# Peptides against a protein of PDB entry 8YVU: the designs that were tried, part 42

Target 1, 39 residues: chain A of PDB entry 8YVU
Amino acid sequence: PQLCYILDAILFLYGIVLTLLYCRLKIQVRKAAITSYEK
Target 2, 160 residues: chain B of PDB entry 8YVU
Amino acid sequence: TWLTVLKKEQEFLGVTQILTAMICLCFGTVVCSVLDISHIEGDIFSSFKAGYPFWGAIFFSISGMLSIISERRNATYLVRGSLGANTASSIAGGTGITILIINLKKSLAYIHIHSCQKFFETKCFMASFSTEIVVMMLFLTILGLGSAVSLTICGAGEEL

## One batch from the design tools (peptide; made by RFdiffusion4, then SolubleMPNN)

Design b1_p11_8_s1 (from b1_p11_8, 9 letters changed)
Fold by OpenDDE base, seed 4:
Structure b1_p11_8_s1 (fold): chain B 39 residues (1-39), chain C 160 residues (1-160), chain D 39 residues (1-39), chain A 11 residues (1-11)
Amino acid sequence: as target 1 above (39 residues)
Amino acid sequence: as target 2 above (160 residues)
Amino acid sequence: as target 1 above (39 residues)
Amino acid sequence: SLLQLLLELFL
């Protein structure tokens, strides 16, 4: 049971980090799309 | 386009493969050092008895190292070597997944048959511990296989 | 204990899905950057 | 470095 909780913590942290990276990348895509539209 | 992306991430995939291999080796070593698997009755640690953490780690480590070297030196002979190693690692990963799934089924069956609701009994504790370790190893093996397959696709694309 | 294993499976699946989505989004950013450079 | 590779991958 303790190992399971440790794994949960690692996977949870991984999920949070990936979510933040995804959000940053999504913002970059939006900025790139806006810049292409203005040209 | 996917091939181009995979080629750019080849070094990362190789590093990931090596790290996965090292983690698998560490888990195998820890389990073997803490538990005398030979004295444990049943097939709860069948993946460890088969030596998967050891030989699997070797295959993935070699594949990852060859992939990194191939990318850095950009030599045709290294590309072929990396392709061969990644193919072998992919096969090893698939075999490892199969072994781990069988181990997991046996462990779960043991828990069910012995009604291991109370984890205070030594046998039930060992079965539970095995299940947890096998699940972790399964996740790592899937990651390693994904890296090896990706590297194999990259290598095949470079030869064509 | 059973809930912990279920959570592990869900978090693992979530991590895989996010990784795939991140890869797709990264490709989109690269395509957008190339298109912007050609203009 | 591994860190640089990770940064290049994710940033």
Scores: peptide ipSAE 0.460, ipTM 0.792, DockQ to the pose 0.033
Fold by OpenDDE base, seed 3:
Structure b1_p11_8_s1 (fold): chain B 39 residues (1-39), chain C 160 residues (1-160), chain D 39 residues (1-39), chain A 11 residues (1-11)
Amino acid sequence: as target 1 above (39 residues)
Amino acid sequence: as target 2 above (160 residues)
Amino acid sequence: as target 1 above (39 residues)
Amino acid sequence: SLLQLLLELFL
């Protein structure tokens, strides 16, 4: 059971990091799209 | 293209493969140090009895190292060697997954047959522990296989 | 303990999906950057 | 470094 909780913690952390990176990347895509529309 | 992405990530994939191999080796070493698998009744630790954490870790480590070296030196002979090693590692990973699944089924069956409601019983505890370790090893093996396959595809694309 | 394993499976699946989405988004950003440069 | 590669990969 302890090992399972450790794995959960690692996977949860990984998920959070990926979500943050995805959000940042999504913002970059939106900014790029706006810049492309203004040209 | 997907091939271009994989080419850029070759070193990262190689490092991931080595790391996965090292973790697998660590788990194998810990289990062998804490438990005398030879004295454990049943096939609860069949994957460990087969030595998978050891030989699998070796294959993945070699494959990862060759992939990193091939990427850094950019030599044609190393690319071919890396491709061969990654292919071998992919086969080893697939075999490992099969062994781990079989072990997991046996462990779960053991828990079911003995109605392991009393977790404090030694046999039930060992079966549960085995199940947890096997699941962790399975996840690591899947990650290692994914990296090996990705490196194989990348290497094959460079030869074409 | 059973709930822990279920959580592991869900988190693992979530991680895979996020990784795929991140890769797709990264490709889109690269394509947008190339298009901006050609322009 | 591996960390730099990761940072370059994700940032």
Scores: peptide ipSAE 0.446, ipTM 0.782, DockQ to the pose 0.031
Fold by OpenDDE base, seed 2:
Structure b1_p11_8_s1 (fold): chain B 39 residues (1-39), chain C 160 residues (1-160), chain D 39 residues (1-39), chain A 11 residues (1-11)
Amino acid sequence: as target 1 above (39 residues)
Amino acid sequence: as target 2 above (160 residues)
Amino acid sequence: as target 1 above (39 residues)
Amino acid sequence: SLLQLLLELFL
């Protein structure tokens, strides 16, 4: 049971980090697309 | 397009494979150091008795290292070696998954048969611990297999 | 304790899906950057 | 280092 909670914590943290990175990357894609369209 | 993507991520996949291997090795060594598996009666630790954390870790480590070296040096002989190692790692990963599933079934059956309501019973605790470790190892093995397969596809695409 | 294992499975699946999506998005950013450099 | 490589891949 303790190992399960540790794994949950690690996976949860990993999920949060990936979500943040994904959001940042999505914003970058949008910015790049806008810059390409103005050019 | 997909091959070019895999080629760009080859180094990342190799690193992931090495990390997975190291984690598997760490789990194996910790379990062997803390628990005398040889004295534990039953098939709860069958995957550990089979030595999967060790030989699997070796295969994945070699595969990952060869993949990284192959990508950096871009030599034909290294590409072939990496492809061979990744193929072997893929087979090892598949075998590992099978062993882990069998172990998981045995552990779950043991818990069910002994009606492990009392967590503090040594046998039930060991079975529960084994189940948790096996689940973690299963997840790591799936990740390792995914990386090895991806590297194999990438390497095969470079030879064509 | 059973809920913990279910949560682990869900979080693990979520992590895999996010990783795949992140990889795809990263490729899109790179393609957009290359296209912007050629114009 | 492996850590730098990981950081370069993610950042």
Scores: peptide ipSAE 0.456, ipTM 0.790, DockQ to the pose 0.036
Fold by OpenDDE base, seed 1:
Structure b1_p11_8_s1 (fold): chain B 39 residues (1-39), chain C 160 residues (1-160), chain D 39 residues (1-39), chain A 11 residues (1-11)
Amino acid sequence: as target 1 above (39 residues)
Amino acid sequence: as target 2 above (160 residues)
Amino acid sequence: as target 1 above (39 residues)
Amino acid sequence: SLLQLLLELFL
């Protein structure tokens, strides 16, 4: 049971970090697309 | 800018907020239907006794819906309404986190005091169940708060 | 304990989906960067 | 639909 809760915490943290990274990456893709269109 | 990104993700954040709210409401309803919290001794279910799953879910749901509608219709009055709702939802989320943390501490203390080695005992089972549900609700509340704050920042940026 | 395992499964699935999306997005960023450099 | 919105946002 304790291991399950620890795993939940790790997976939750991982999910948050990945969500933030995904958002940042999505911004980068959009910026790159805009820059390529302006050239 | 961060504001432009948040604006583009407003609809998603709103949907996420609504979904989180619905899950919280479902959990609250299920717990209330299965367990008679009023007859349980102690403050193990303090968050449920306070009705947080219900009012928190309502606030998050309304905030999310207003955010989606505001984004789609792009009307000034809807933007202001969404901003107000998201601000209220952010405050509600912060309050909810506080309540859940207090509940979690009480539940953990109960488990420790009663030396719940026998999880099959009714009281220990209820305390363990409460702890699990409170942790889940805490995660959902953090997600809801994150979405509400993001939407609030985005709405504030549109008003400036 | 059963609820913990269910939560673990959901979080794990969410993590996998986000990882796949992140990888796909990362590939898109790389492709966009290469295209911008060739111009 | 909610699913379509999610798909449009993530895919």
Scores: peptide ipSAE 0.464, ipTM 0.794, DockQ to the pose 0.036

Design b1_p11_8_s2 (from b1_p11_8, 8 letters changed)
Fold by OpenDDE base, seed 4:
Structure b1_p11_8_s2 (fold): chain B 39 residues (1-39), chain C 160 residues (1-160), chain D 39 residues (1-39), chain A 11 residues (1-11)
Amino acid sequence: as target 1 above (39 residues)
Amino acid sequence: as target 2 above (160 residues)
Amino acid sequence: as target 1 above (39 residues)
Amino acid sequence: SLYELLLQLLL
Protein backbone atom coordinates (compact mmCIF):
# COMPACT_ATOMS: atom_id res chain seq x y z
CA PRO B 1 0.00 0.00 0.00
CA GLN B 2 2.83 2.46 0.70
CA LEU B 3 4.45 1.70 -2.65
CA CYS B 4 1.16 2.39 -4.37
CA TYR B 5 0.97 5.84 -2.80
CA ILE B 6 4.58 6.57 -3.77
CA LEU B 7 3.82 5.57 -7.36
CA ASP B 8 0.73 7.78 -7.31
CA ALA B 9 2.84 10.71 -6.16
CA ILE B 10 5.43 10.15 -8.91
CA LEU B 11 2.79 9.74 -11.61
CA PHE B 12 0.92 12.78 -10.37
CA LEU B 13 4.08 14.90 -10.46
CA TYR B 14 4.88 13.58 -13.93
CA GLY B 15 1.37 14.46 -15.09
CA ILE B 16 1.67 18.01 -13.74
CA VAL B 17 5.06 18.54 -15.40
CA LEU B 18 3.79 17.20 -18.73
CA THR B 19 0.71 19.41 -18.51
CA LEU B 20 2.88 22.49 -17.96
CA LEU B 21 5.13 21.52 -20.85
CA TYR B 22 2.13 20.92 -23.08
CA CYS B 23 0.72 24.34 -22.20
CA ARG B 24 4.04 26.03 -22.96
CA LEU B 25 4.32 24.22 -26.27
CA LYS B 26 0.74 25.13 -27.16
CA ILE B 27 1.55 28.79 -26.52
CA GLN B 28 4.60 28.49 -28.78
CA VAL B 29 2.48 26.99 -31.57
CA ARG B 30 0.02 29.83 -31.25
CA LYS B 31 2.80 32.42 -31.39
CA ALA B 32 4.29 30.74 -34.45
CA ALA B 33 0.89 30.68 -36.16
CA ILE B 34 0.35 34.39 -35.47
CA THR B 35 3.80 35.25 -36.83
CA SER B 36 3.10 33.21 -39.95
CA TYR B 37 -0.22 34.98 -40.47
CA GLU B 38 1.37 38.44 -40.25
CA LYS B 39 3.80 37.59 -43.07
CA THR C 1 20.26 21.37 -37.70
CA TRP C 2 17.62 18.66 -37.95
CA LEU C 3 20.23 15.93 -37.99
CA THR C 4 21.94 17.48 -34.99
CA VAL C 5 18.63 17.70 -33.15
CA LEU C 6 17.86 14.09 -34.03
CA LYS C 7 21.30 13.09 -32.82
CA LYS C 8 20.72 14.91 -29.55
CA GLU C 9 17.38 13.16 -29.28
CA GLN C 10 19.06 9.82 -29.95
CA GLU C 11 21.54 10.41 -27.16
CA PHE C 12 18.74 11.34 -24.80
CA LEU C 13 16.74 8.28 -25.79
CA GLY C 14 19.81 6.10 -25.34
CA VAL C 15 20.45 7.53 -21.88
CA THR C 16 16.79 7.01 -20.99
CA GLN C 17 17.04 3.42 -22.14
CA ILE C 18 20.16 2.80 -20.05
CA LEU C 19 18.57 4.41 -17.00
CA THR C 20 15.43 2.32 -17.45
CA ALA C 21 17.59 -0.78 -17.73
CA MET C 22 19.53 0.11 -14.59
CA ILE C 23 16.34 0.72 -12.63
CA CYS C 24 14.96 -2.63 -13.80
CA LEU C 25 18.19 -4.33 -12.76
CA CYS C 26 18.09 -2.63 -9.37
CA PHE C 27 14.52 -3.77 -8.78
CA GLY C 28 15.44 -7.29 -9.82
CA THR C 29 18.43 -7.43 -7.49
CA VAL C 30 16.51 -5.93 -4.57
CA VAL C 31 13.63 -8.37 -4.97
CA CYS C 32 16.02 -11.31 -5.27
CA SER C 33 17.96 -10.17 -2.20
CA VAL C 34 14.93 -9.53 0.00
CA LEU C 35 12.74 -12.40 -1.17
CA ASP C 36 13.63 -15.98 -1.84
CA ILE C 37 11.59 -16.22 -5.01
CA SER C 38 12.53 -19.88 -5.48
CA HIS C 39 10.69 -20.80 -2.28
CA ILE C 40 7.60 -18.74 -3.01
CA GLU C 41 4.78 -20.99 -4.10
CA GLY C 42 2.82 -20.03 -7.19
CA ASP C 43 3.47 -17.89 -10.24
CA ILE C 44 3.24 -14.56 -8.47
CA PHE C 45 6.82 -13.75 -9.44
CA SER C 46 6.79 -15.41 -12.87
CA SER C 47 8.50 -12.41 -14.49
CA PHE C 48 11.30 -12.62 -11.96
CA LYS C 49 11.52 -16.39 -12.30
CA ALA C 50 11.91 -15.87 -16.03
CA GLY C 51 14.79 -13.49 -15.25
CA TYR C 52 13.33 -10.60 -17.21
CA PRO C 53 14.72 -7.82 -15.00
CA PHE C 54 18.20 -9.17 -15.71
CA TRP C 55 18.23 -10.12 -19.39
CA GLY C 56 15.94 -7.24 -20.29
CA ALA C 57 18.23 -4.81 -18.51
CA ILE C 58 21.22 -6.23 -20.40
CA PHE C 59 19.51 -5.84 -23.77
CA PHE C 60 18.37 -2.30 -23.05
CA SER C 61 21.76 -1.31 -21.66
CA ILE C 62 23.61 -2.65 -24.70
CA SER C 63 21.14 -0.96 -27.05
CA GLY C 64 21.44 2.36 -25.25
CA MET C 65 25.22 2.22 -25.14
CA LEU C 66 25.45 1.36 -28.83
CA SER C 67 23.09 4.21 -29.67
CA ILE C 68 25.23 6.70 -27.74
CA ILE C 69 28.46 5.40 -29.25
CA SER C 70 26.95 5.48 -32.75
CA GLU C 71 25.92 9.08 -32.31
CA ARG C 72 29.31 10.15 -30.96
CA ARG C 73 31.49 8.45 -33.56
CA ASN C 74 29.25 9.09 -36.61
CA ALA C 75 30.42 5.87 -38.24
CA THR C 76 28.16 3.96 -40.64
CA TYR C 77 29.01 0.59 -39.10
CA LEU C 78 28.01 1.87 -35.66
CA VAL C 79 24.70 3.14 -37.02
CA ARG C 80 23.96 -0.33 -38.35
CA GLY C 81 25.02 -1.88 -35.08
CA SER C 82 22.80 0.51 -33.14
CA LEU C 83 19.88 -0.28 -35.42
CA GLY C 84 20.37 -3.99 -34.84
CA ALA C 85 20.71 -3.55 -31.09
CA ASN C 86 17.63 -1.32 -30.88
CA THR C 87 15.63 -3.82 -32.91
CA ALA C 88 16.72 -6.60 -30.57
CA SER C 89 15.88 -4.41 -27.57
CA SER C 90 12.46 -3.66 -29.02
CA ILE C 91 11.76 -7.38 -29.36
CA ALA C 92 13.05 -7.97 -25.83
CA GLY C 93 10.85 -5.15 -24.53
CA GLY C 94 7.79 -6.59 -26.23
CA THR C 95 8.53 -10.00 -24.76
CA GLY C 96 9.06 -8.42 -21.37
CA ILE C 97 5.72 -6.65 -21.52
CA THR C 98 4.04 -9.95 -22.35
CA ILE C 99 5.74 -11.71 -19.44
CA LEU C 100 4.83 -8.89 -17.05
CA ILE C 101 1.20 -8.89 -18.16
CA ILE C 102 1.01 -12.65 -17.59
CA ASN C 103 2.60 -12.21 -14.17
CA LEU C 104 0.16 -9.44 -13.32
CA LYS C 105 -2.81 -11.60 -14.30
CA LYS C 106 -1.54 -14.47 -12.18
CA SER C 107 -0.94 -12.20 -9.20
CA LEU C 108 -4.40 -10.68 -9.48
CA ALA C 109 -5.95 -14.11 -9.84
CA TYR C 110 -4.11 -15.26 -6.74
CA ILE C 111 -5.43 -12.31 -4.76
CA HIS C 112 -8.95 -13.02 -5.94
CA ILE C 113 -8.87 -16.78 -5.30
CA HIS C 114 -7.43 -16.50 -1.81
CA SER C 115 -9.78 -13.65 -0.88
CA CYS C 116 -6.85 -11.50 0.15
CA GLN C 117 -8.97 -8.82 1.76
CA LYS C 118 -6.70 -9.00 4.78
CA PHE C 119 -3.22 -8.05 3.63
CA PHE C 120 -1.73 -9.44 6.83
CA GLU C 121 -1.33 -12.95 5.49
CA THR C 122 2.20 -13.54 4.20
CA LYS C 123 1.01 -14.98 0.89
CA CYS C 124 -1.37 -12.11 0.28
CA PHE C 125 1.30 -9.60 1.19
CA MET C 126 3.72 -11.20 -1.26
CA ALA C 127 1.09 -11.21 -4.00
CA SER C 128 0.33 -7.54 -3.38
CA PHE C 129 4.01 -6.66 -3.32
CA SER C 130 4.57 -8.60 -6.53
CA THR C 131 1.69 -6.78 -8.18
CA GLU C 132 3.13 -3.40 -7.23
CA ILE C 133 6.62 -4.29 -8.43
CA VAL C 134 5.29 -5.80 -11.67
CA VAL C 135 3.28 -2.65 -12.39
CA MET C 136 6.38 -0.50 -11.88
CA MET C 137 8.42 -2.82 -14.06
CA LEU C 138 5.71 -2.71 -16.71
CA PHE C 139 5.84 1.09 -16.79
CA LEU C 140 9.62 1.07 -17.05
CA THR C 141 9.49 -1.57 -19.79
CA ILE C 142 7.01 0.51 -21.79
CA LEU C 143 9.33 3.52 -21.49
CA GLY C 144 12.29 1.40 -22.54
CA LEU C 145 10.38 -0.02 -25.50
CA GLY C 146 9.33 3.46 -26.56
CA SER C 147 12.93 4.65 -26.52
CA ALA C 148 14.16 1.56 -28.39
CA VAL C 149 11.49 1.90 -31.08
CA SER C 150 12.25 5.60 -31.46
CA LEU C 151 15.95 4.86 -31.84
CA THR C 152 15.17 2.12 -34.36
CA ILE C 153 13.11 4.53 -36.46
CA CYS C 154 15.85 7.18 -36.29
CA GLY C 155 18.51 4.64 -37.23
CA ALA C 156 16.45 3.34 -40.13
CA GLY C 157 15.98 6.90 -41.34
CA GLU C 158 19.74 7.47 -41.33
CA GLU C 159 20.32 4.37 -43.46
CA LEU C 160 17.82 5.55 -46.09
CA PRO D 1 -6.08 -0.02 -1.42
CA GLN D 2 -8.01 -0.91 -4.60
CA LEU D 3 -8.63 2.78 -5.19
CA CYS D 4 -4.89 3.38 -5.19
CA TYR D 5 -4.36 0.89 -8.02
CA ILE D 6 -7.23 2.40 -10.00
CA LEU D 7 -5.69 5.84 -9.55
CA ASP D 8 -2.33 4.48 -10.74
CA ALA D 9 -3.96 3.14 -13.90
CA ILE D 10 -5.75 6.43 -14.61
CA LEU D 11 -2.61 8.50 -13.99
CA PHE D 12 -0.55 6.19 -16.17
CA LEU D 13 -3.05 6.41 -19.02
CA TYR D 14 -3.13 10.18 -18.63
CA GLY D 15 0.67 10.29 -18.78
CA ILE D 16 0.75 8.24 -21.99
CA VAL D 17 -1.92 10.38 -23.66
CA LEU D 18 -0.15 13.60 -22.65
CA THR D 19 3.17 12.27 -23.94
CA LEU D 20 1.61 11.47 -27.32
CA LEU D 21 -0.06 14.87 -27.48
CA TYR D 22 3.20 16.56 -26.54
CA CYS D 23 5.03 14.72 -29.31
CA ARG D 24 2.38 15.72 -31.85
CA LEU D 25 2.51 19.32 -30.71
CA LYS D 26 6.30 19.35 -30.90
CA ILE D 27 6.11 18.12 -34.49
CA GLN D 28 3.63 20.89 -35.27
CA VAL D 29 5.95 23.53 -33.79
CA ARG D 30 8.80 22.21 -35.90
CA LYS D 31 6.68 22.26 -39.05
CA ALA D 32 5.57 25.80 -38.31
CA ALA D 33 9.17 26.90 -37.78
CA ILE D 34 10.24 25.37 -41.12
CA THR D 35 7.36 27.04 -42.95
CA SER D 36 8.29 30.38 -41.39
CA TYR D 37 11.90 29.98 -42.48
CA GLU D 38 10.99 29.24 -46.11
CA LYS D 39 9.12 32.18 -46.04
CA SER A 1 24.59 18.87 -23.54
CA LEU A 2 22.10 16.41 -22.07
CA TYR A 3 21.16 19.17 -19.65
CA GLU A 4 20.51 21.58 -22.50
CA LEU A 5 18.38 18.96 -24.22
CA LEU A 6 16.47 18.36 -21.00
CA LEU A 7 16.12 22.10 -20.63
CA GLN A 8 14.94 22.41 -24.23
CA LEU A 9 12.50 19.60 -23.59
CA LEU A 10 11.42 21.40 -20.44
CA LEU A 11 11.41 24.79 -22.07
Scores: peptide ipSAE 0.455, ipTM 0.790, DockQ to the pose 0.031
Fold by OpenDDE base, seed 2:
Structure b1_p11_8_s2 (fold): chain B 39 residues (1-39), chain C 160 residues (1-160), chain D 39 residues (1-39), chain A 11 residues (1-11)
Amino acid sequence: as target 1 above (39 residues)
Amino acid sequence: as target 2 above (160 residues)
Amino acid sequence: as target 1 above (39 residues)
Amino acid sequence: SLYELLLQLLL
């Protein structure tokens, strides 16, 4: 049971980090698209 | 375009594969050092008795190393060697998943049959611990298989 | 304890899906950058 | 480099 909770914590942290990275990447795509339209 | 992306991520996939292999090896070594699997009755540790954490780790490590070396040197013989190693690792990963699923079923059945409500019983604790380790190993094996398959597809695309 | 294992499975699946989406998004960013340099 | 890739991933 303790190992399960440790795994949950790691997976949860990984999920949060990936979500943040995904959001940042999505913003970058939008910025790149806007810059391409202004040129 | 997908092949180009896989080629660019080949080194990353190789590193991931090696890391996965090392983690699997560490888990195998720790379990074998802490638990005398030979004295544990039942098939709760069948995956460990089969030696999967060890031979699987070797296959994945070799495959990952060959993939990295192949990418760096860009030699035809290394590409073929990497393709062969990745194919072998993919087969090993598939076999490992099968073994782990069987072990998981046996462990879960053991817990159910013995009505392991008291986690403090040594047998129930060992079965629960085995189940947790097997689940972790299963996840790592799936990641390793995914990397090996991706590297195999990338290598096959370079040969064509 | 059973709920912990179910949570692990859900978090693991979520992690895989996010990883795939992140890879797709990264490819889109790269394509957008290349298109911007060709103009 | 893997380091540059990691930096590109983080930044």
Scores: peptide ipSAE 0.430, ipTM 0.788, DockQ to the pose 0.029
Fold by OpenDDE base, seed 1:
Structure b1_p11_8_s2 (fold): chain B 39 residues (1-39), chain C 160 residues (1-160), chain D 39 residues (1-39), chain A 11 residues (1-11)
Amino acid sequence: as target 1 above (39 residues)
Amino acid sequence: as target 2 above (160 residues)
Amino acid sequence: as target 1 above (39 residues)
Amino acid sequence: SLYELLLQLLL
């Protein structure tokens, strides 16, 4: 059971990091799209 | 194309594969160091008895290294070698998943049959521990397989 | 302990899905960048 | 380096 909770913690952290990266990337895509519409 | 994206992430996938392999190897080593699997009754550690954490880790490590080297040197012979290694690693991963699923079923069946309500019993504890480790290894193997398959697709796309 | 394994499975699936979405988004960023250079 | 690749992937 303790090992399972450790895995949960790692996967949870990984999920958070990926979510943050995804959000950042999504913002970049939106910025790039806006810049393309302003030309 | 999806192939172009996978090609750009090929090195990362290779690194991920190596890391997954190393983690699997570490788990295998720790389990073998802490537990004498040979003296444990039953098939609850069948995946470990088969040596999967070791040979699987070796295959994934070699595949990952070859993939990284192939990408960096951009040589045709290395691409073919990497493709072969990744294919072999994909097969190994699939086999590993099968072994782990079988082990998981046996471990769960053991827990059910012995009515392991008392987790403090050594056998029930071992079966529970085996189940936990097997699940972790299953996840790692799926990740490794995913990386190996992705690398295989990339390599195949470069040969077309 | 059973709940922990279920959580692991959910988090693992979430991680895979996020990774795929991240890859797709990265492709979109690259395509948007290329389109901005061709203008 | 592995770290640079990870950083390039992250950035």
Scores: peptide ipSAE 0.463, ipTM 0.801, DockQ to the pose 0.033
Fold by OpenDDE base, seed 3:
Structure b1_p11_8_s2 (fold): chain B 39 residues (1-39), chain C 160 residues (1-160), chain D 39 residues (1-39), chain A 11 residues (1-11)
Amino acid sequence: as target 1 above (39 residues)
Amino acid sequence: as target 2 above (160 residues)
Amino acid sequence: as target 1 above (39 residues)
Amino acid sequence: SLYELLLQLLL
């Protein structure tokens, strides 16, 4: 049971990090799209 | 192209494969050191009895190392060698997944048959522990297989 | 303990999906950067 | 370098 909770913690942390990176990347794509529209 | 992306990440995939192999080897050695698998009744540790953590880790390690060396030296003979090693590692990974799934089914069946509500029975504890380790090994094997297959596709794309 | 394994499966699936989405988004950012350079 | 790319991706 302890190993399962450790795995959950690792996967949860991984999910949070990926979500943050995805959000940052999405913001970058939006900024690039806005810049291309203003050109 | 998708192939260009994979080529750029080939070293990363190779490192991931080696790390996965090392973790699998560590789990195998820990289980073998803590538990005398030969004295455990039943097929709860069938994957360990088959030596999968050991030979699987060796195959993945060799494949990962060859992939990294092939990328760094950019030699045609190393590319072919890496492709062969990655193909072998992919086959080994698939076999390992099959063995682990069979072991998992046996462990779950054991827990169900013995109605392991009382964790105080040594047999139930061992079955639960086996199930947890097998699940972890299964995840690691899937990651290793994914890296090996990706490297195989990269190598095949370079030969075409 | 059974709930822990279910959570592991959900988190693992979420991680895979996020990884695929991240890769797709990364490709889009690269394409946008190339298009901006050709202009 | 891949490391720099990872750092740029993380930061």
Scores: peptide ipSAE 0.415, ipTM 0.778, DockQ to the pose 0.027

Design b1_p11_8_s3 (from b1_p11_8, 8 letters changed)
Fold by OpenDDE base, seed 3:
Structure b1_p11_8_s3 (fold): chain B 39 residues (1-39), chain C 160 residues (1-160), chain D 39 residues (1-39), chain A 11 residues (1-11)
Amino acid sequence: as target 1 above (39 residues)
Amino acid sequence: as target 2 above (160 residues)
Amino acid sequence: as target 1 above (39 residues)
Amino acid sequence: NLKLLLLELLL
């Protein structure tokens, strides 16, 4: 059971990191799209 | 475009593959050092008895190393060698997944048959521990296979 | 213990989906960057 | 180069 919780913690951390990266990338795409519309 | 993305991530995939292999080897070594698998009744550790953590780790390590070397040297002969190694590693990974699934089924069946409500019993504890280790190894093997397949696709795309 | 394994499966699936979405978004950002350089 | 790539991936 302890090993399972360790794996859960790693996967959870991975999911959080990916979510943050995805959000940042989404913001970048939006900024790029706005810049393309202003040109 | 997809091939270009994979080519740019080739070194990362190779490193991931080596890391996965090292983790699998570590798990195999720890299990073999702590448990005398030969004295364990039943096929709870069938994947370990088959030596999968060892030979699988070797295959993934070789594949990852060859992929990194191939990318760094950008030589045609190394590209072909890497493609061959990655293909072999992909086959090994698929075989490993199959062995691990079989082991997992046996472990789960053992827990069910013995009505392992009391996990403090040695047999039930070992079966539970085996299940946990096998699941972890299965995840690692899937990651390794994913990297090997990705590297194989990259190598094949470079030859075409 | 059973709940732990279920959580692992959910988190693993989430990680895969996020990775695919991240890759798609990264490709979109690259395409947007290329289009901005061609203008 | 890998660190820079990781940093670029993180940014």
Scores: peptide ipSAE 0.463, ipTM 0.791, DockQ to the pose 0.028
Fold by OpenDDE base, seed 2:
Structure b1_p11_8_s3 (fold): chain B 39 residues (1-39), chain C 160 residues (1-160), chain D 39 residues (1-39), chain A 11 residues (1-11)
Amino acid sequence: as target 1 above (39 residues)
Amino acid sequence: as target 2 above (160 residues)
Amino acid sequence: as target 1 above (39 residues)
Amino acid sequence: NLKLLLLELLL
């Protein structure tokens, strides 16, 4: 049971980090698309 | 386009594969050091008895290292060697998954047979612990297989 | 304890899906950057 | 190089 909770914590943290990175990357894509449209 | 992306991520995939291999090796070593698997009756640790954490880790480590070296040196012989190693690692990963699934089934069956309501019984604790480790190893093996397959596809694309 | 394992499975699946989406998005960023450089 | 790659991935 303790190992399960540790795994949950690691996976949860990984999921949060990936979500943040995904959001940042999505913002970058939008900025790149806007910059390409102005030119 | 997909091949170009895989080529750019080849080093990352190789590093991931090595890391996965190291984690598998660490788990195997810890389990072997803490638990005298040889004295544990039953098939609860069948994957460990088969030595999967060790040979699997070796295969993945070699595959990852060869992939990184191949990418850095860009030599045809290294590319072929990496492709061969990645293919072998993919086969090893598939075999490992099969062994782990079998072990998981046996561990679950053991828990059901012994009606492990009392978690504090040593046998039930060991079966539960084995199940948890096997699940972790299964996830790591799936990740390793994914990296090895990706590297294999990348290497095959470079040979064409 | 059984709920913990179910949570692990869900979090693991979520992590895989996010990783795939992140890779796809990263490819899009790179394509957008190349298109902006050719112009 | 690995640190640089990780930094490029984060960035």
Scores: peptide ipSAE 0.475, ipTM 0.794, DockQ to the pose 0.031
Fold by OpenDDE base, seed 1:
Structure b1_p11_8_s3 (fold): chain B 39 residues (1-39), chain C 160 residues (1-160), chain D 39 residues (1-39), chain A 11 residues (1-11)
Amino acid sequence: as target 1 above (39 residues)
Amino acid sequence: as target 2 above (160 residues)
Amino acid sequence: as target 1 above (39 residues)
Amino acid sequence: NLKLLLLELLL
């Protein structure tokens, strides 16, 4: 059971970090699309 | 394009918030129905005794519903209402996290003090079960808070 | 412990899905960056 | 609509 809780904490942290990175990357794709349209 | 994407994100965040609220309500009702929390000795279920799953879920549900309605009707008064509801839900979420952390600390302390080597003791089982539920509720509350904050930022961006 | 394992499975699945989405989005950003450099 | 939104999020 202790190992399960540790794994949950790691997976949760990983999920948060990935969500933030995904949001940042999505913003970058949008900026790149806008820049491509202006050119 | 940016407004259309924001609208899609707002609806998704609103649905996520409602879903989180519904899950919190389900857990709250199941725990209250299966366990006589009033007869349980100690503060293992302090978050449930405080009624957090109920009032927190109501706030999150209202915030999510207002966000969806605001997106669908595209009315300025609804946007302001949604922003207010999301702000209130964010405050409620922060309070909920605090309550859940306190409950988690008490539950962990109880498990440590009673040296629950034998999981078959009813008290140790209840404390372990409480800890598991509190961790799940904490996770859901963090997700709800994240959605409410995101909706608040989105709504504030539409008002500027 | 069973709830912990269920949560682990959900979080693991979520992490895999997010990783795949992140990889796809990263490829899109790279393609957009290449297109922006050629213009 | 939710499936479509998930699909749009995936694409």
Scores: peptide ipSAE 0.482, ipTM 0.797, DockQ to the pose 0.033
Fold by OpenDDE base, seed 5:
Structure b1_p11_8_s3 (fold): chain B 39 residues (1-39), chain C 160 residues (1-160), chain D 39 residues (1-39), chain A 11 residues (1-11)
Amino acid sequence: as target 1 above (39 residues)
Amino acid sequence: as target 2 above (160 residues)
Amino acid sequence: as target 1 above (39 residues)
Amino acid sequence: NLKLLLLELLL
């Protein structure tokens, strides 16, 4: 049971990190799209 | 193209493969250090008895390292070597998944037969622990296989 | 314990999906950067 | 080199 919870914690942390990276990347795409529209 | 994407992520896939291999090796080492697998009755640790965490980790580590080196040096001989290593790692990963599934089935069958309602029974505890470790190893093996297959496809695309 | 393993499977699947989405988004950012450089 | 690669991958 404890090992399962450890795996959950690792996968959860991985999911959070990926979500943050995805959000940052999405903001970059939006900034690039705005810059291309202003040209 | 998808091939161009895979080429750009080759280093990432290689690092992921090495990391997966290292985690598998760590789990194998911990289990072997804590448990005397040779004296455990049944096949609850069949994947460990087969030495999968060790040889699988070696294959994935070699494949990942060769993939990273091949991408950095952009040499034809390294690309072919990486392709070969990734193919071998993909086969090893597939074999590992098979072994782990068999081990998981045996562990689950053991838990079912002994009606492990009393978790404090040593046998039930060991079977549950084995199941947990095997599941973790299975996830790691799937990740390793995914990286190895992706690298293999990338390498095959470079040879065409 | 069974619920924990189900959660692990869900989190694992989520991690795979996020990785694929991240890769797609990274490609879009790179394409946008190339297009901005050619202008 | 591995740490640098991981850092480059994370940035």
Scores: peptide ipSAE 0.487, ipTM 0.804, DockQ to the pose 0.035

